# Designs tried in a protein design run: peptides against a protein of PDB entry 5B16. Part 20

Target 1, 136 residues: chain A of PDB entry 5B16
Amino acid sequence: TPSRINHNERLEFLGDAVVEFLTSVHLYYLFPSLEEGGLATYRTAIVQNQHLAMLAKKLELDRFMLYAHGPDLCRESDLRHAMANCFEALIGAVYLEGSLEEAKQLFGRLLFNDPDLREVWLNYPLHPLQLQEPNT
Target 2, 136 residues: chain A of PDB entry 5B16 as posed
Amino acid sequence: TPSRINHNERLEFLGDAVVEFLTSVHLYYLFPSLEEGGLATYRTAIVQNQHLAMLAKKLELDRFMLYAHGPDLCRESDLRHAMANCFQALIGAVYLEGSLEEAKQLFGRLLFNDPDLREVWLNYPLHPLQLQEPNT

## One batch from the design tools (peptide; aimed at target 1 T41 V120 W121)

Design b2_p17_8_s1 (made by RFdiffusion4, then SolubleMPNN; from b2_p17_8, 7 letters changed)
Fold by OpenDDE base, seed 1:
Structure b2_p17_8_s1 (fold): chain B 136 residues (1-136), chain A 17 residues (1-17)
Amino acid sequence: as target 1 above (136 residues)
Amino acid sequence: RQEEILEELRRKLAELA
């Protein structure tokens, strides 16, 4: 079995893809007339480490990081990147152990504090053909 | 600029609410 660190990196790899996918799908269907450049701009803003780190703070991952790796995270940028990576790993784990829907719900809940915006993001009609998830 | 882009997104979502 993979080491803890290796497994976390693998989860990060998976989570990165899940975050990218969810973001892309939602933007695509929410804004059917928006050009690719605009879609990409919004996606980049959503999935950048800076933003993911802010989402990670909502889960108090910063406290976790300082507790576990304080000496290694002396710079704010280092902490931000670590939190973003950890957030991706978390999303990956939610997808792996749960479902894409559960990952979607968690991600959407964190993306928007405003209930109305959250409702639009999470419940706007998406593609009727849902992806079949692999066995875990 | 990242926050500005996110604010634009929120405005666009509000139009759909």
Scores: peptide ipSAE 0.662, ipTM 0.950, DockQ to the pose 0.865
OpenDDE base, seeds 2, 3, 4, 5: peptide ipSAE 0.537, 0.406, 0.658, 0.660; ipTM 0.928, 0.893, 0.950, 0.949

Design b2_p17_8_s2 (made by RFdiffusion4, then SolubleMPNN; from b2_p17_8 with E1M T2N E3D E11K)
Fold by OpenDDE base, seed 3:
Formats: C-alpha cells, structure tokens, sequence
Structure b2_p17_8_s2 (fold): chain B 136 residues (1-136), chain A 17 residues (1-17)
C-alpha cells in the first residue's frame, strides 16, 4: 500500500485539477464576452499558491500546519506552499469522497468574504452543474 | 499583481449583480 505521504500527494494532484476546472467553468459562464487571455489571467490569479494559501488560512490550516510541521516551515514561503498544497488535497478529498458540487460550494464560500459576491459566483449565471441538483 | 487582478475580478462580479 502507498504511504500516507504518497496518498496526500495524489489527493493534491486531483485537487489541483478540480480547483482549476471549477475556476475555469465559473469564469467562462460569468464572462461570456471576455477573451481567453482575460479568462486565463483571472484563473491564474485565483489558483496561484499565494491565493490558495490565503483561502487555506480561512480554514485555520495554518494552525494545523504549524502544529504538525512547524520545524520544517520556518520560512513564510515554505508555509504558503505547504498550505496551498494542503488546500488542494482538501478539495481533492471533498471531491473524491463527496461530490463536485460540494467542492464547488466549499471553494466558492472561501473565494469571497462578501456574501453577495459568493452568490453571484455560485449562482449567476446558471450553469450545467446547478441544473442537475434537486430543488430540495 | 495578484491583488490588483483579484480586486478587478471582484469589481466585475459585483457589476453582474
């Protein structure tokens, strides 16, 4: 059986793809007239390690990382990188054990502190993932 | 640079509301 470290790396690999996919889909539908270059610029900004680390901090993953790996994370850049990886692994796990919808909801809630922005990001315009959810 | 891009994104999203 693979080691725990190997398993986490695999989850990170999956989560990286999920985060990029969700970001791409939402940007695509939100801005139907925006050219590819503009879409790519926003996507890059959203999925960069620096930004993902900030999202991870909202989940207090920094406290977890410092407790578990403090001696190896003395540099701020190392901590950011580790937090970003941990965030990707988390999203990967949510997708794997839950659903893409659950991953979407979690990611969207973290992207914006403003509830109004969250609602637009998640719900406007309506896209295929929302059409498949029951009205319950 | 990321901060400016993200701020612009939020502005554009807000305009969609």
Amino acid sequence: as target 1 above (136 residues)
Amino acid sequence: MNDEILEELEKRIRELA
Scores: peptide ipSAE 0.674, ipTM 0.946, DockQ to the pose 0.869
OpenDDE base, seeds 1, 2, 4, 5: peptide ipSAE 0.673, 0.672, 0.672, 0.670; ipTM 0.946, 0.946, 0.946, 0.946

Design b2_p17_8_s3 (made by RFdiffusion4, then SolubleMPNN; from b2_p17_8, 8 letters changed)
Fold by OpenDDE base, seed 1:
Structure b2_p17_8_s3 (fold): chain B 136 residues (1-136), chain A 17 residues (1-17)
Amino acid sequence: as target 1 above (136 residues)
Amino acid sequence: SVDEILAQLEEELRKLA
């Protein structure tokens, strides 16, 4: 069994891919006439550390981070980066232990506080690969 | 900025609602 740190880093690796995939697929279907540059702009905004840290705050991960790693998080940017990584690890864990659908639902719920926007985001079709996700 | 881009995204999503 890998160390807790190694496990978290691996989960971050996986979660990063899941977040980017979900974001990409939803944007692709939501905006069929938007050029690649526009899609990439939205994706970058959604998946960058600043935004992921905001999503992490909705899960109160900041309280956990300060409790566990307070001395190492003196800078706001350090906390933001750590929270983003933690969020990625969480999404990775949800995907790994649950399913891509569960990760999709969690991510969508966090992306938008407005339930109408959330519904639009979640109700668009996703790539067929999601329907045929491999066992984890 | 990130906030502006995300705001634009929400505006576009509203059009689809």
Scores: peptide ipSAE 0.685, ipTM 0.955, DockQ to the pose 0.842
OpenDDE base, seeds 2, 3, 4, 5: peptide ipSAE 0.682, 0.685, 0.684, 0.684; ipTM 0.954, 0.955, 0.955, 0.955

## One batch from the design tools (peptide; aimed at target 1 E119)

Design b2_p18_1 (made by RFdiffusion4)
Pose (drawn by RFdiffusion4):
Structure b2_p18_1 (pose): chain A 136 residues (1-136), chain P 18 residues (1-18)
Amino acid sequence: as target 2 above (136 residues)
Amino acid sequence: DEEKLERVQEWLDELVEE
């Protein structure tokens, strides 16, 4: 009778929705002209596990992760995939303890390497229907 | 700001192509 609640699969389950939300909102507001197609395309291109693993390496998560040796089979696939999942678990935890804005800042800073692109991603404009009318 | 947004879009297109 093992304990499955001691994993990061909980914070991964939360982080999945967190990353999905951040990508959806940012890709929504930064492109008020783009339809659902491009939005889903960019989103599915960002939430990809390989991309999330390479993005996780910027946090050196491979050095701080509790990845144990398997029975015999242990390729790069298991390691990188573990990084991908553990990253979602990390952003889920940051979303939980810290505010949602801290998850926005984390994922936003981790996405674009150029600091000049982050200022746009983090500071998304209001909706065009809100832009025309300042008050109401 | 418009030039930065274009660069964000170009970077996302490159990411989709990969």

Design b2_p18_1_s1 (made by RFdiffusion4, then SolubleMPNN; from b2_p18_1, 8 letters changed)
Fold by OpenDDE base, seed 3:
Structure b2_p18_1_s1 (fold): chain B 136 residues (1-136), chain A 18 residues (1-18)
Amino acid sequence: as target 1 above (136 residues)
Amino acid sequence: REELLQKVKEFLDELVKK
């Protein structure tokens, strides 16, 4: 049987893909005229460890990390990396035991503090050209 | 809504700088 650590790493693996996917989908629909390079740049910025760690801090995961791993997280960069991984594992767990919709809602809620921007992110409009695509 | 999209873009632009 896999260890608890292995289980968390598996959740992180899944969560990484979910965060990447959700980010890609929302960017694609929100910015129909933005070229691939621009979309990729925004995606990278959203899913980078530094940003995910900031989102994790909104859930007070930093308190948990210091409690559980304090001696090993003396460096800010180490804490940031660990928090980002923990955030991915959390999203993975939400997707696994809940749904993609629940993961989407949680991620959007954390991504934007402004409720108006959050609403736009979560409920993006479909562009006419996008509506013409069969399975999008 | 278009104005809000612009604000989202500005938000993302700031993230890119980090």
Scores: peptide ipSAE 0.687, ipTM 0.952, DockQ to the pose 0.913
OpenDDE base, seeds 1, 2, 4, 5: peptide ipSAE 0.686, 0.683, 0.684, 0.680; ipTM 0.952, 0.951, 0.952, 0.950

Design b2_p18_1_s2 (made by RFdiffusion4, then SolubleMPNN; from b2_p18_1, 8 letters changed)
Fold by OpenDDE base, seed 3:
Structure b2_p18_1_s2 (fold): chain B 136 residues (1-136), chain A 18 residues (1-18)
Amino acid sequence: as target 1 above (136 residues)
Amino acid sequence: REELLKKVLEYLDKLVAE
């Protein structure tokens, strides 16, 4: 039987892929004229540990991390990395126990506090040529 | 919509700069 740590690492592995996928899909559809290099750059920025840690803070995971793992989080960079991993594990769990749609909704809610920006991110109109793409 | 897209890009640009 895997340890709790191993279980969380597995969820993190899954969540990392889900966050990467959702980010890629939304950027692709939201910015149909953006070149591949720009898409890749923005994706990297969205999924980087620093940003994911920021999103995790909105869920007050920082308070949880300091309570549960304070001795191992003396450095700010260590805290960010741990929070990012925890966030990925959470998204992985939501996907695993729920659905991709639920993961998408949670991720979008955290990305944008502005409801109008959130709506654009989550409910993007498709470009005419994108209508020929597989449903995602 | 165009204004909203610009705001999204502004947010993303800030992330890139970090």
Scores: peptide ipSAE 0.678, ipTM 0.952, DockQ to the pose 0.827
OpenDDE base, seeds 1, 2, 4, 5: peptide ipSAE 0.676, 0.673, 0.673, 0.673; ipTM 0.951, 0.949, 0.948, 0.951; seeds 1, 2, 4 fail the geometry check

Design b2_p18_1_s3 (made by RFdiffusion4, then SolubleMPNN; from b2_p18_1, 11 letters changed)
Fold by OpenDDE base, seed 3:
Structure b2_p18_1_s3 (fold): chain B 136 residues (1-136), chain A 18 residues (1-18)
Amino acid sequence: as target 1 above (136 residues)
Amino acid sequence: RQELLDKLRAYLDKLVAE
């Protein structure tokens, strides 16, 4: 049987792909006139470890990490990296046990504190056949 | 909606600059 560490690493692997995919899809549809280079730049900024660690702090994962792994997290950079990995594992778990939609909702809610930005990110049509809200 | 997209892009530009 695989260890708990091995299981978490597998979830991280899955979550990394989910975060990358969701980010790519949203950027693609939100900015139809933006060049590939611009899309890639925004994606990199969103999914980089420093940013994901910031999102992880909103879930108070920093408290958990320091409690469980304090001796191994002597550097701030180590903590950020660990928190980013933990965040990816969480998203992976949500996708695995729930759905892509649930992962999308959680990720979008954490991305923005501003309700307007959250609204446009989560509710902008992401498929050509989807109906657009008239008063948005 | 376009106004919100502009706001979002401004936010992302800031994120890139960090």
Scores: peptide ipSAE 0.677, ipTM 0.949, DockQ to the pose 0.898
OpenDDE base, seeds 1, 2, 4, 5: peptide ipSAE 0.669, 0.671, 0.675, 0.670; ipTM 0.947, 0.948, 0.948, 0.947; seeds 1, 2, 4, 5 fail the geometry check

Design b2_p18_1_s4 (made by RFdiffusion4, then SolubleMPNN; from b2_p18_1, 8 letters changed)
Fold by OpenDDE base, seed 3:
Structure b2_p18_1_s4 (fold): chain B 136 residues (1-136), chain A 18 residues (1-18)
Amino acid sequence: as target 1 above (136 residues)
Amino acid sequence: REELLKKVKEFLDKLVKE
C-alpha cells in the first residue's frame, strides 16, 4: 500500500493538471483575440509556484505548513514550493472527491478578490467563432 | 463587461511581472 506521502504526491500530480486545464480553458474563452504566446504567458503566471503559494496563503495553509514541516521550511522559497504543492494536492482532492465544477469554483474564488472580476472569470461568454468549434 | 475584461487583463499583466 502506498504511504501517505505517496498519496499526497499523487493528488498533487492530479491537481497540477486540473489547475493547468482550468486556467487554459478560462483564458481561451476570455481572450478570443489573444495569440497563443499571450495565453501561454498568462497561464504560466497563474500556475507558477509563487502565485499558487499566494493562493494557498488565503486558505491559511502557511499555518499548517509551519506546524507540520517547520524545521524543513526555514527558507521562504522552500515554504512557497511546499505551499504550491499542497495547493495542487488540495485542488486534486476537490476534483477527485467532488467535481471539476467544484474545483473551478474554488480556484476562481481564490484567484480574484474582486467579486465582479471573479464573476467574469467564472462565467465567460462564448465568442461566435468559438461557438462554431465542436465540443468546446 | 468589456471594462471588466480589461481589468482582468490588467490583473494578469501584474502577475506576469511578478
Scores: peptide ipSAE 0.691, ipTM 0.953, DockQ to the pose 0.918
OpenDDE base, seeds 1, 2, 4, 5: peptide ipSAE 0.688, 0.689, 0.688, 0.684; ipTM 0.951, 0.953, 0.953, 0.952; seed 1 fails the geometry check

Design b2_p18_2 (made by RFdiffusion4)
Pose (drawn by RFdiffusion4):
Structure b2_p18_2 (pose): chain A 136 residues (1-136), chain P 18 residues (1-18)
Amino acid sequence: as target 2 above (136 residues)
Amino acid sequence: STEEKLERIQEWLDELAE
C-alpha cells in the first residue's frame, strides 16, 4: 500500500492548468486580431512537454530534482520528461503559495531570453473593446 | 518600439510553431 500523494503529480496537475491559463491569457491579449486557430497553435506549441523541459533547464531543475535510478532502463527521455513534469509542479506550487502574478512573472521571464520581449509578454494590453472606452 | 517588439514575439512564436 504505497503513498501516491507524496509525489509532485498533485502540483503537476495544478501546474498544467496554471501554464495553460498563463499561455492562454497572454496569447489572447497580445494578439487581439488573431483567431482561435493561431491562439491554439501558439498555445499547443508552448505547452509542449519537450519545450517545457528545455525551458525547465533554465532553472537547472535537473540539478535539484529528486530523480532516482530506475531498474535497468534509464534514457534521456525519462530525465527530460521528468524535468518537464517537475517544472509544471514548480509553477503550480509558485501559483499556490505566491500569487498568480508570481506565476506570470516566472513563466514570462522563463519564456523569452531577450529582456525586451518580456516587457510585452508580462504587460499585455487591455481588450480592444475596453481600449476604445476608458471608463465603461 | 512596442510594435517592433510585438512583431519579434510573433515571428519567434511562428518559428516555434513550425

Design b2_p18_2_s1 (made by RFdiffusion4, then SolubleMPNN; from b2_p18_2, 8 letters changed)
Fold by OpenDDE base, seed 3:
Structure b2_p18_2_s1 (fold): chain B 136 residues (1-136), chain A 18 residues (1-18)
Amino acid sequence: as target 1 above (136 residues)
Amino acid sequence: SREELLKKIREYLDKLAK
């Protein structure tokens, strides 16, 4: 059987893909006039370690990380990287044990503290031009 | 409005993208 470390890395691998996918889908529908380069830029910004670590902090993962791995996280950059990885593993676990919808809801809830912004992000009603291309 | 909310989201993303 794989070690606990290997298991966590596998969850991180899955979570990375889920976060990437959810981000891509929401950006695509929310900004129908934004070119590919802009979409890619925003996606990179959302999924970068610094941002994911920020989201992880909302779940108080920083407390957990310092408790469990304090000696290995002396540098702030190391902590951010570890928190981002842990966040991805968490999303991976939510997807694996729950559903993509649950992962979507959790991710959106963390992205925006403002409930109005969150509502727009999560529901992303289709643009009129998108309605003309329902299979896109 | 939805457009204003989208603008705020865009501003947030712009900030993240530095």
Scores: peptide ipSAE 0.701, ipTM 0.957, DockQ to the pose 0.864
OpenDDE base, seeds 1, 2, 4, 5: peptide ipSAE 0.701, 0.699, 0.701, 0.695; ipTM 0.957, 0.956, 0.956, 0.955

Design b2_p18_2_s2 (made by RFdiffusion4, then SolubleMPNN; from b2_p18_2, 7 letters changed)
Fold by OpenDDE base, seed 3:
Structure b2_p18_2_s2 (fold): chain B 136 residues (1-136), chain A 18 residues (1-18)
Amino acid sequence: as target 1 above (136 residues)
Amino acid sequence: SREELLARIKARLDELAA
């Protein structure tokens, strides 16, 4: 039986892939005319530790981290990194125990506070040019 | 409009990428 720490790291591994995938898919469909470099730039920006930490803060994971690991997180950068990892583990767990759709909904809900922007992100209706593509 | 919303999303992403 793997240790709890090992299990958490495994969830981070899974969650990292899920976050990367969801981000890639949504960017691809939302911006059909954006070049690969632009897509990659936005993906990097979305999945970077400082941003994921901000998303984690919306779930008040900072309070949890300080309670559980306060002495080990004396630096802001350490806390940010830990929160990002925790967020990945959470997404991994949601995917594992629930579904990709549930992970998508949670992630999208946190990405945008504006409900109109959130709706566009989550549903990403196809552009007319995409509708004309053979394999969209 | 959807185009305006997409522009706002892009603006947010630009902020993150800065």
Scores: peptide ipSAE 0.704, ipTM 0.957, DockQ to the pose 0.853
OpenDDE base, seeds 1, 2, 4, 5: peptide ipSAE 0.702, 0.700, 0.704, 0.698; ipTM 0.957, 0.954, 0.957, 0.956; seed 2 fails the geometry check

Design b2_p18_2_s3 (made by RFdiffusion4, then SolubleMPNN; from b2_p18_2, 6 letters changed)
Fold by OpenDDE base, seed 3:
Structure b2_p18_2_s3 (fold): chain B 136 residues (1-136), chain A 18 residues (1-18)
Amino acid sequence: as target 1 above (136 residues)
Amino acid sequence: SREELLERIRKLLDELAA
């Protein structure tokens, strides 16, 4: 059986893909007129370690990291990277043990503090032009 | 409106991407 470290790395691997996918899907539907380059730019911005670490901080994972890995997290960059990895592992676990929907809800809840923006992000209705695309 | 909210999201994303 894999070690705990190996298990966490596997969850991180899965979570990375889930975060990437969710971000891509939401951006695609929310911004139908945005070019691929813009979509890619926003995706990169959302899934970058610095941002994921900020999301992790909302879950107070920093307290956990300092408790469990304090000696190895003296540098801010190290803490940020570790928190981002931990966040990915968490999302991976939520997807694995729960569902993509649950992962989506958690991720969206953390992305935006404003409830109105959060709702728009989570509820991505198709643009009228998108609805017509299959027929064009 | 939804369009206004989307614009606000976009602005936040612009800031994040900067």
Scores: peptide ipSAE 0.706, ipTM 0.958, DockQ to the pose 0.894
OpenDDE base, seeds 1, 2, 4, 5: peptide ipSAE 0.706, 0.703, 0.706, 0.701; ipTM 0.958, 0.957, 0.958, 0.957

Design b2_p18_2_s4 (made by RFdiffusion4, then SolubleMPNN; from b2_p18_2, 8 letters changed)
Fold by OpenDDE base, seed 3:
Structure b2_p18_2_s4 (fold): chain B 136 residues (1-136), chain A 18 residues (1-18)
Amino acid sequence: as target 1 above (136 residues)
Amino acid sequence: SREELLKKIKEYLDKLAA
């Protein structure tokens, strides 16, 4: 059986894909007139370690990280990277043990503190032009 | 409005991408 570290790395791997996918889908629907380059730019911005670490901080993962890994997290960059990885593992676990919907809800809740913005992000109603696209 | 909310989201994303 894999070690705990190996298990966490596997969850991180899965979570990375889930975060990437969810981000891509929501951006695609929310901004139907945005060019591919713009979509890619926003996706990169959302899933970058610095941003994911900020989201992780909302879950107070920083307190956990300092408790569990304090000696190895003296630098802010190290803490940020570790928090981002932990966040990905968390999302991976939520997807694995729950569902994509649950992962989506958690991710959206953390992305926006404003409930109105959150609702727009999560529900992403189709733009009139998107009705012309196949399988929409 | 939804358009205004989308604008705010875009502004947030622009900030992240900067």
Scores: peptide ipSAE 0.703, ipTM 0.957, DockQ to the pose 0.850
OpenDDE base, seeds 1, 2, 4, 5: peptide ipSAE 0.702, 0.700, 0.703, 0.698; ipTM 0.957, 0.956, 0.957, 0.956

Design b2_p18_3 (made by RFdiffusion4)
Pose (drawn by RFdiffusion4):
Structure b2_p18_3 (pose): chain A 136 residues (1-136), chain P 18 residues (1-18)
Amino acid sequence: as target 2 above (136 residues)
Amino acid sequence: SEEEKLERIQEWLDELAE
């Protein structure tokens, strides 16, 4: 009778929705002209596990992760995939303890390497229907 | 300057989508 609640699968389950939300909102507001197609395309291109793993390496998560040796089979696939899931667990935990804005800042800073692109991603403009009318 | 940054983000996202 093993304990499955001691994993990061909980914070991964949360982080999945967290990353999905951040990508959806940012890709929504930064492109008020783009339809659902491009939005889903960019989103599915960002939430990809390989991309989330390479993005996780920027936090050196492979050095801080509790990845144990398997029975016999232990390829790069398991390691990188573990980094991908553990990253979502991390951003889920940051979303939980810290505010949502801290998840925005974390994922935003981790996405674009150029600091000049981050200022746009983090500071998304208001909706066009809100832009025309300042008050109401 | 802001429009140029946005174009760069769009180009980078297109490359990522490919």

Design b2_p18_3_s1 (made by RFdiffusion4, then SolubleMPNN; from b2_p18_3, 6 letters changed)
Fold by OpenDDE base, seed 3:
Structure b2_p18_3_s1 (fold): chain B 136 residues (1-136), chain A 18 residues (1-18)
Amino acid sequence: as target 1 above (136 residues)
Amino acid sequence: RREELLERIRERLDELAA
């Protein structure tokens, strides 16, 4: 029987892929004129540990981390890394027990505080230029 | 309006990428 730690690591593994996928899809549709390099840059920026830790803080996971791990997270960098991992595990769990849609909604709500920006991010209809492109 | 909002999103992403 896998340990609880192993289970969390597995959820983190899954969540990492989900966050990566959601980010990629939204960037692709929202910015049809942006080159691959730009898309990759933005994806990296969104999914980097520093940013995911910031999102985790919105869920008050920092309080949980300090309670659960205590002195092991005395360094800011250690806490950030742990929070990012925890966030990925959370997204993985939401996807696993819920759906990709639920994961998308949660992620989007955290990405943007501005409801107008959030709405645009979550609803990525095809741009007119994308509609003009042939399906390959 | 949508174009404006997209630009604001991009601006936020630029900040994250800096």
Scores: peptide ipSAE 0.720, ipTM 0.961, DockQ to the pose 0.873
OpenDDE base, seeds 1, 2, 4, 5: peptide ipSAE 0.719, 0.718, 0.719, 0.717; ipTM 0.959, 0.960, 0.960, 0.960; seed 1 fails the geometry check

Design b2_p18_3_s2 (made by RFdiffusion4, then SolubleMPNN; from b2_p18_3, 7 letters changed)
Fold by OpenDDE base, seed 3:
Structure b2_p18_3_s2 (fold): chain B 136 residues (1-136), chain A 18 residues (1-18)
Amino acid sequence: as target 1 above (136 residues)
Amino acid sequence: SRQEKLEKIRQLLDELAA
């Protein structure tokens, strides 16, 4: 039986992939005219530790971190990294025990405070030009 | 409009990527 730490690391590993995948899919569909470089830039920006930590803060994970790991998180960068990892683990757990859809919904809710923007992000229908692209 | 909302999203992403 793996230790709790090992389990959390595994969840982080899974969550990292889920966050990156969801981000990639949404960017691809929402911005059909955006070049690959731009897509990659936005993806990096969204999944970077600093941003994920901000999302984690919306879930008040900072309070949890300070309670559980206060002495080891005196540096802002350390706290940010820990929060990002915790966020990844959370998303991984949601995907593992729930579904990709549930992970998508949670992630989208946190990405945008504006409900109108959130709705657009979560609903990414195919663009007319995308419909013309080859299937194979 | 949806297009305007997409533009707003892109603006936010630009800020995030800066």
Scores: peptide ipSAE 0.707, ipTM 0.958, DockQ to the pose 0.907
OpenDDE base, seeds 1, 2, 4, 5: peptide ipSAE 0.706, 0.705, 0.704, 0.703; ipTM 0.958, 0.956, 0.956, 0.957; seeds 2, 4 fail the geometry check

Design b2_p18_3_s3 (made by RFdiffusion4, then SolubleMPNN; from b2_p18_3, 8 letters changed)
Fold by OpenDDE base, seed 3:
Structure b2_p18_3_s3 (fold): chain B 136 residues (1-136), chain A 18 residues (1-18)
Amino acid sequence: as target 1 above (136 residues)
Amino acid sequence: RREELLKRIRELLDQLAA
């Protein structure tokens, strides 16, 4: 039986892939005229540890981290990294125990505070050209 | 309206990528 730490690392591994996948899909469909370089830039920005840590803070994971791991998080950079990892593990758990849709909804709710922007992000219609080439 | 919202999203993403 793997240790609790190993289990969390496995969830983090899964969550990292889920976050990156969801981000990629939404960017691809929302911005059909954006070049690959731009898509990659935005994806990197969204999934970077600093941003994921900010999302984690919205869930008050910082309180949990300081309570459980305070002595190991004396540096702000260490806290951000740990929070980002914890966020990924959470998304991984939501996907594993729930569904990709549930992970999508949670991630989207955290990405945008503005409900109008959130709705656009979560409910992306296919572009006419994308409809013609749905498998590409 | 949707195009305007998309522009706002891109602005936020640009800020995030800076």
Scores: peptide ipSAE 0.724, ipTM 0.962, DockQ to the pose 0.858
OpenDDE base, seeds 1, 2, 4, 5: peptide ipSAE 0.724, 0.720, 0.722, 0.717; ipTM 0.962, 0.961, 0.961, 0.961

Design b2_p18_3_s4 (made by RFdiffusion4, then SolubleMPNN; from b2_p18_3, 8 letters changed)
Fold by OpenDDE base, seed 2:
Structure b2_p18_3_s4 (fold): chain B 136 residues (1-136), chain A 18 residues (1-18)
Amino acid sequence: as target 1 above (136 residues)
Amino acid sequence: KREELLQKIYELLDELAK
């Protein structure tokens, strides 16, 4: 089996794709009149390290990062980058061990603090499994 | 700029929620 570090990097790779995919899909369906340039710009804004680090902070991943890698994270920018990577790895793990729907739900819950906005985001596109499992 | 863009996204979503 791969080393833990290698495993985390692989999960990060997967999670990066999942985050970008989910973001792309939701933007595409939520904003049907928005041109590609706008879609791409908004996607970049959502998936950039700074934003993902903010989402990671909601999960208190900063505490975990400092505990495990504190000496290596002396700069704020380094911490943000590490947190973003960790967040991607987490999403990758959720997708791998759970499902895309579970990753979607977790990501959506973190994206918006406002429940109404969250609900709008999560409903685009409407997924068949979402209808079957409304509380998951 | 990127934070501003996020705000715009949230505003757009807010409009959809209304």
Scores: peptide ipSAE 0.208, ipTM 0.791, DockQ to the pose 0.102
OpenDDE base, seeds 1, 3, 4, 5: peptide ipSAE 0.196, 0.198, 0.195, 0.188; ipTM 0.787, 0.785, 0.784, 0.781

Design b2_p18_4 (made by RFdiffusion4)
Pose (drawn by RFdiffusion4):
Structure b2_p18_4 (pose): chain A 136 residues (1-136), chain P 18 residues (1-18)
Amino acid sequence: as target 2 above (136 residues)
Amino acid sequence: FEINHDLLNRMLEQLAEL
């Protein structure tokens, strides 16, 4: 009778929705002319596990992760995939304790390497229907 | 625009305890 609640699969399950939300909102507001197709395309291109693993390496999560040796089979696939999942678990935990804005800042700062692109991603403009009318 | 490093380190430590 093992304990499954001691894993990061909880915070991964939360982080999945967190990353999905951040990507959806940012890709929504930063492209008020782009339809659903491009939005889903960019989103699915970002939430990809390989991309989330390479993005996770920027936090050196491979050095802080509790990845144990397997029975015999232990390839790079298991390690990188573990990084990908553990990253979602991390941003889920940041979303939980810290505010949602902290998750926005974390994922935003981790996405673009150029600091000049981050200022756009983090500071998304209002909706065009809100832009025309300042008050209401 | 900066990451909250204290929160990040604390989350990494808490995840390491799991």

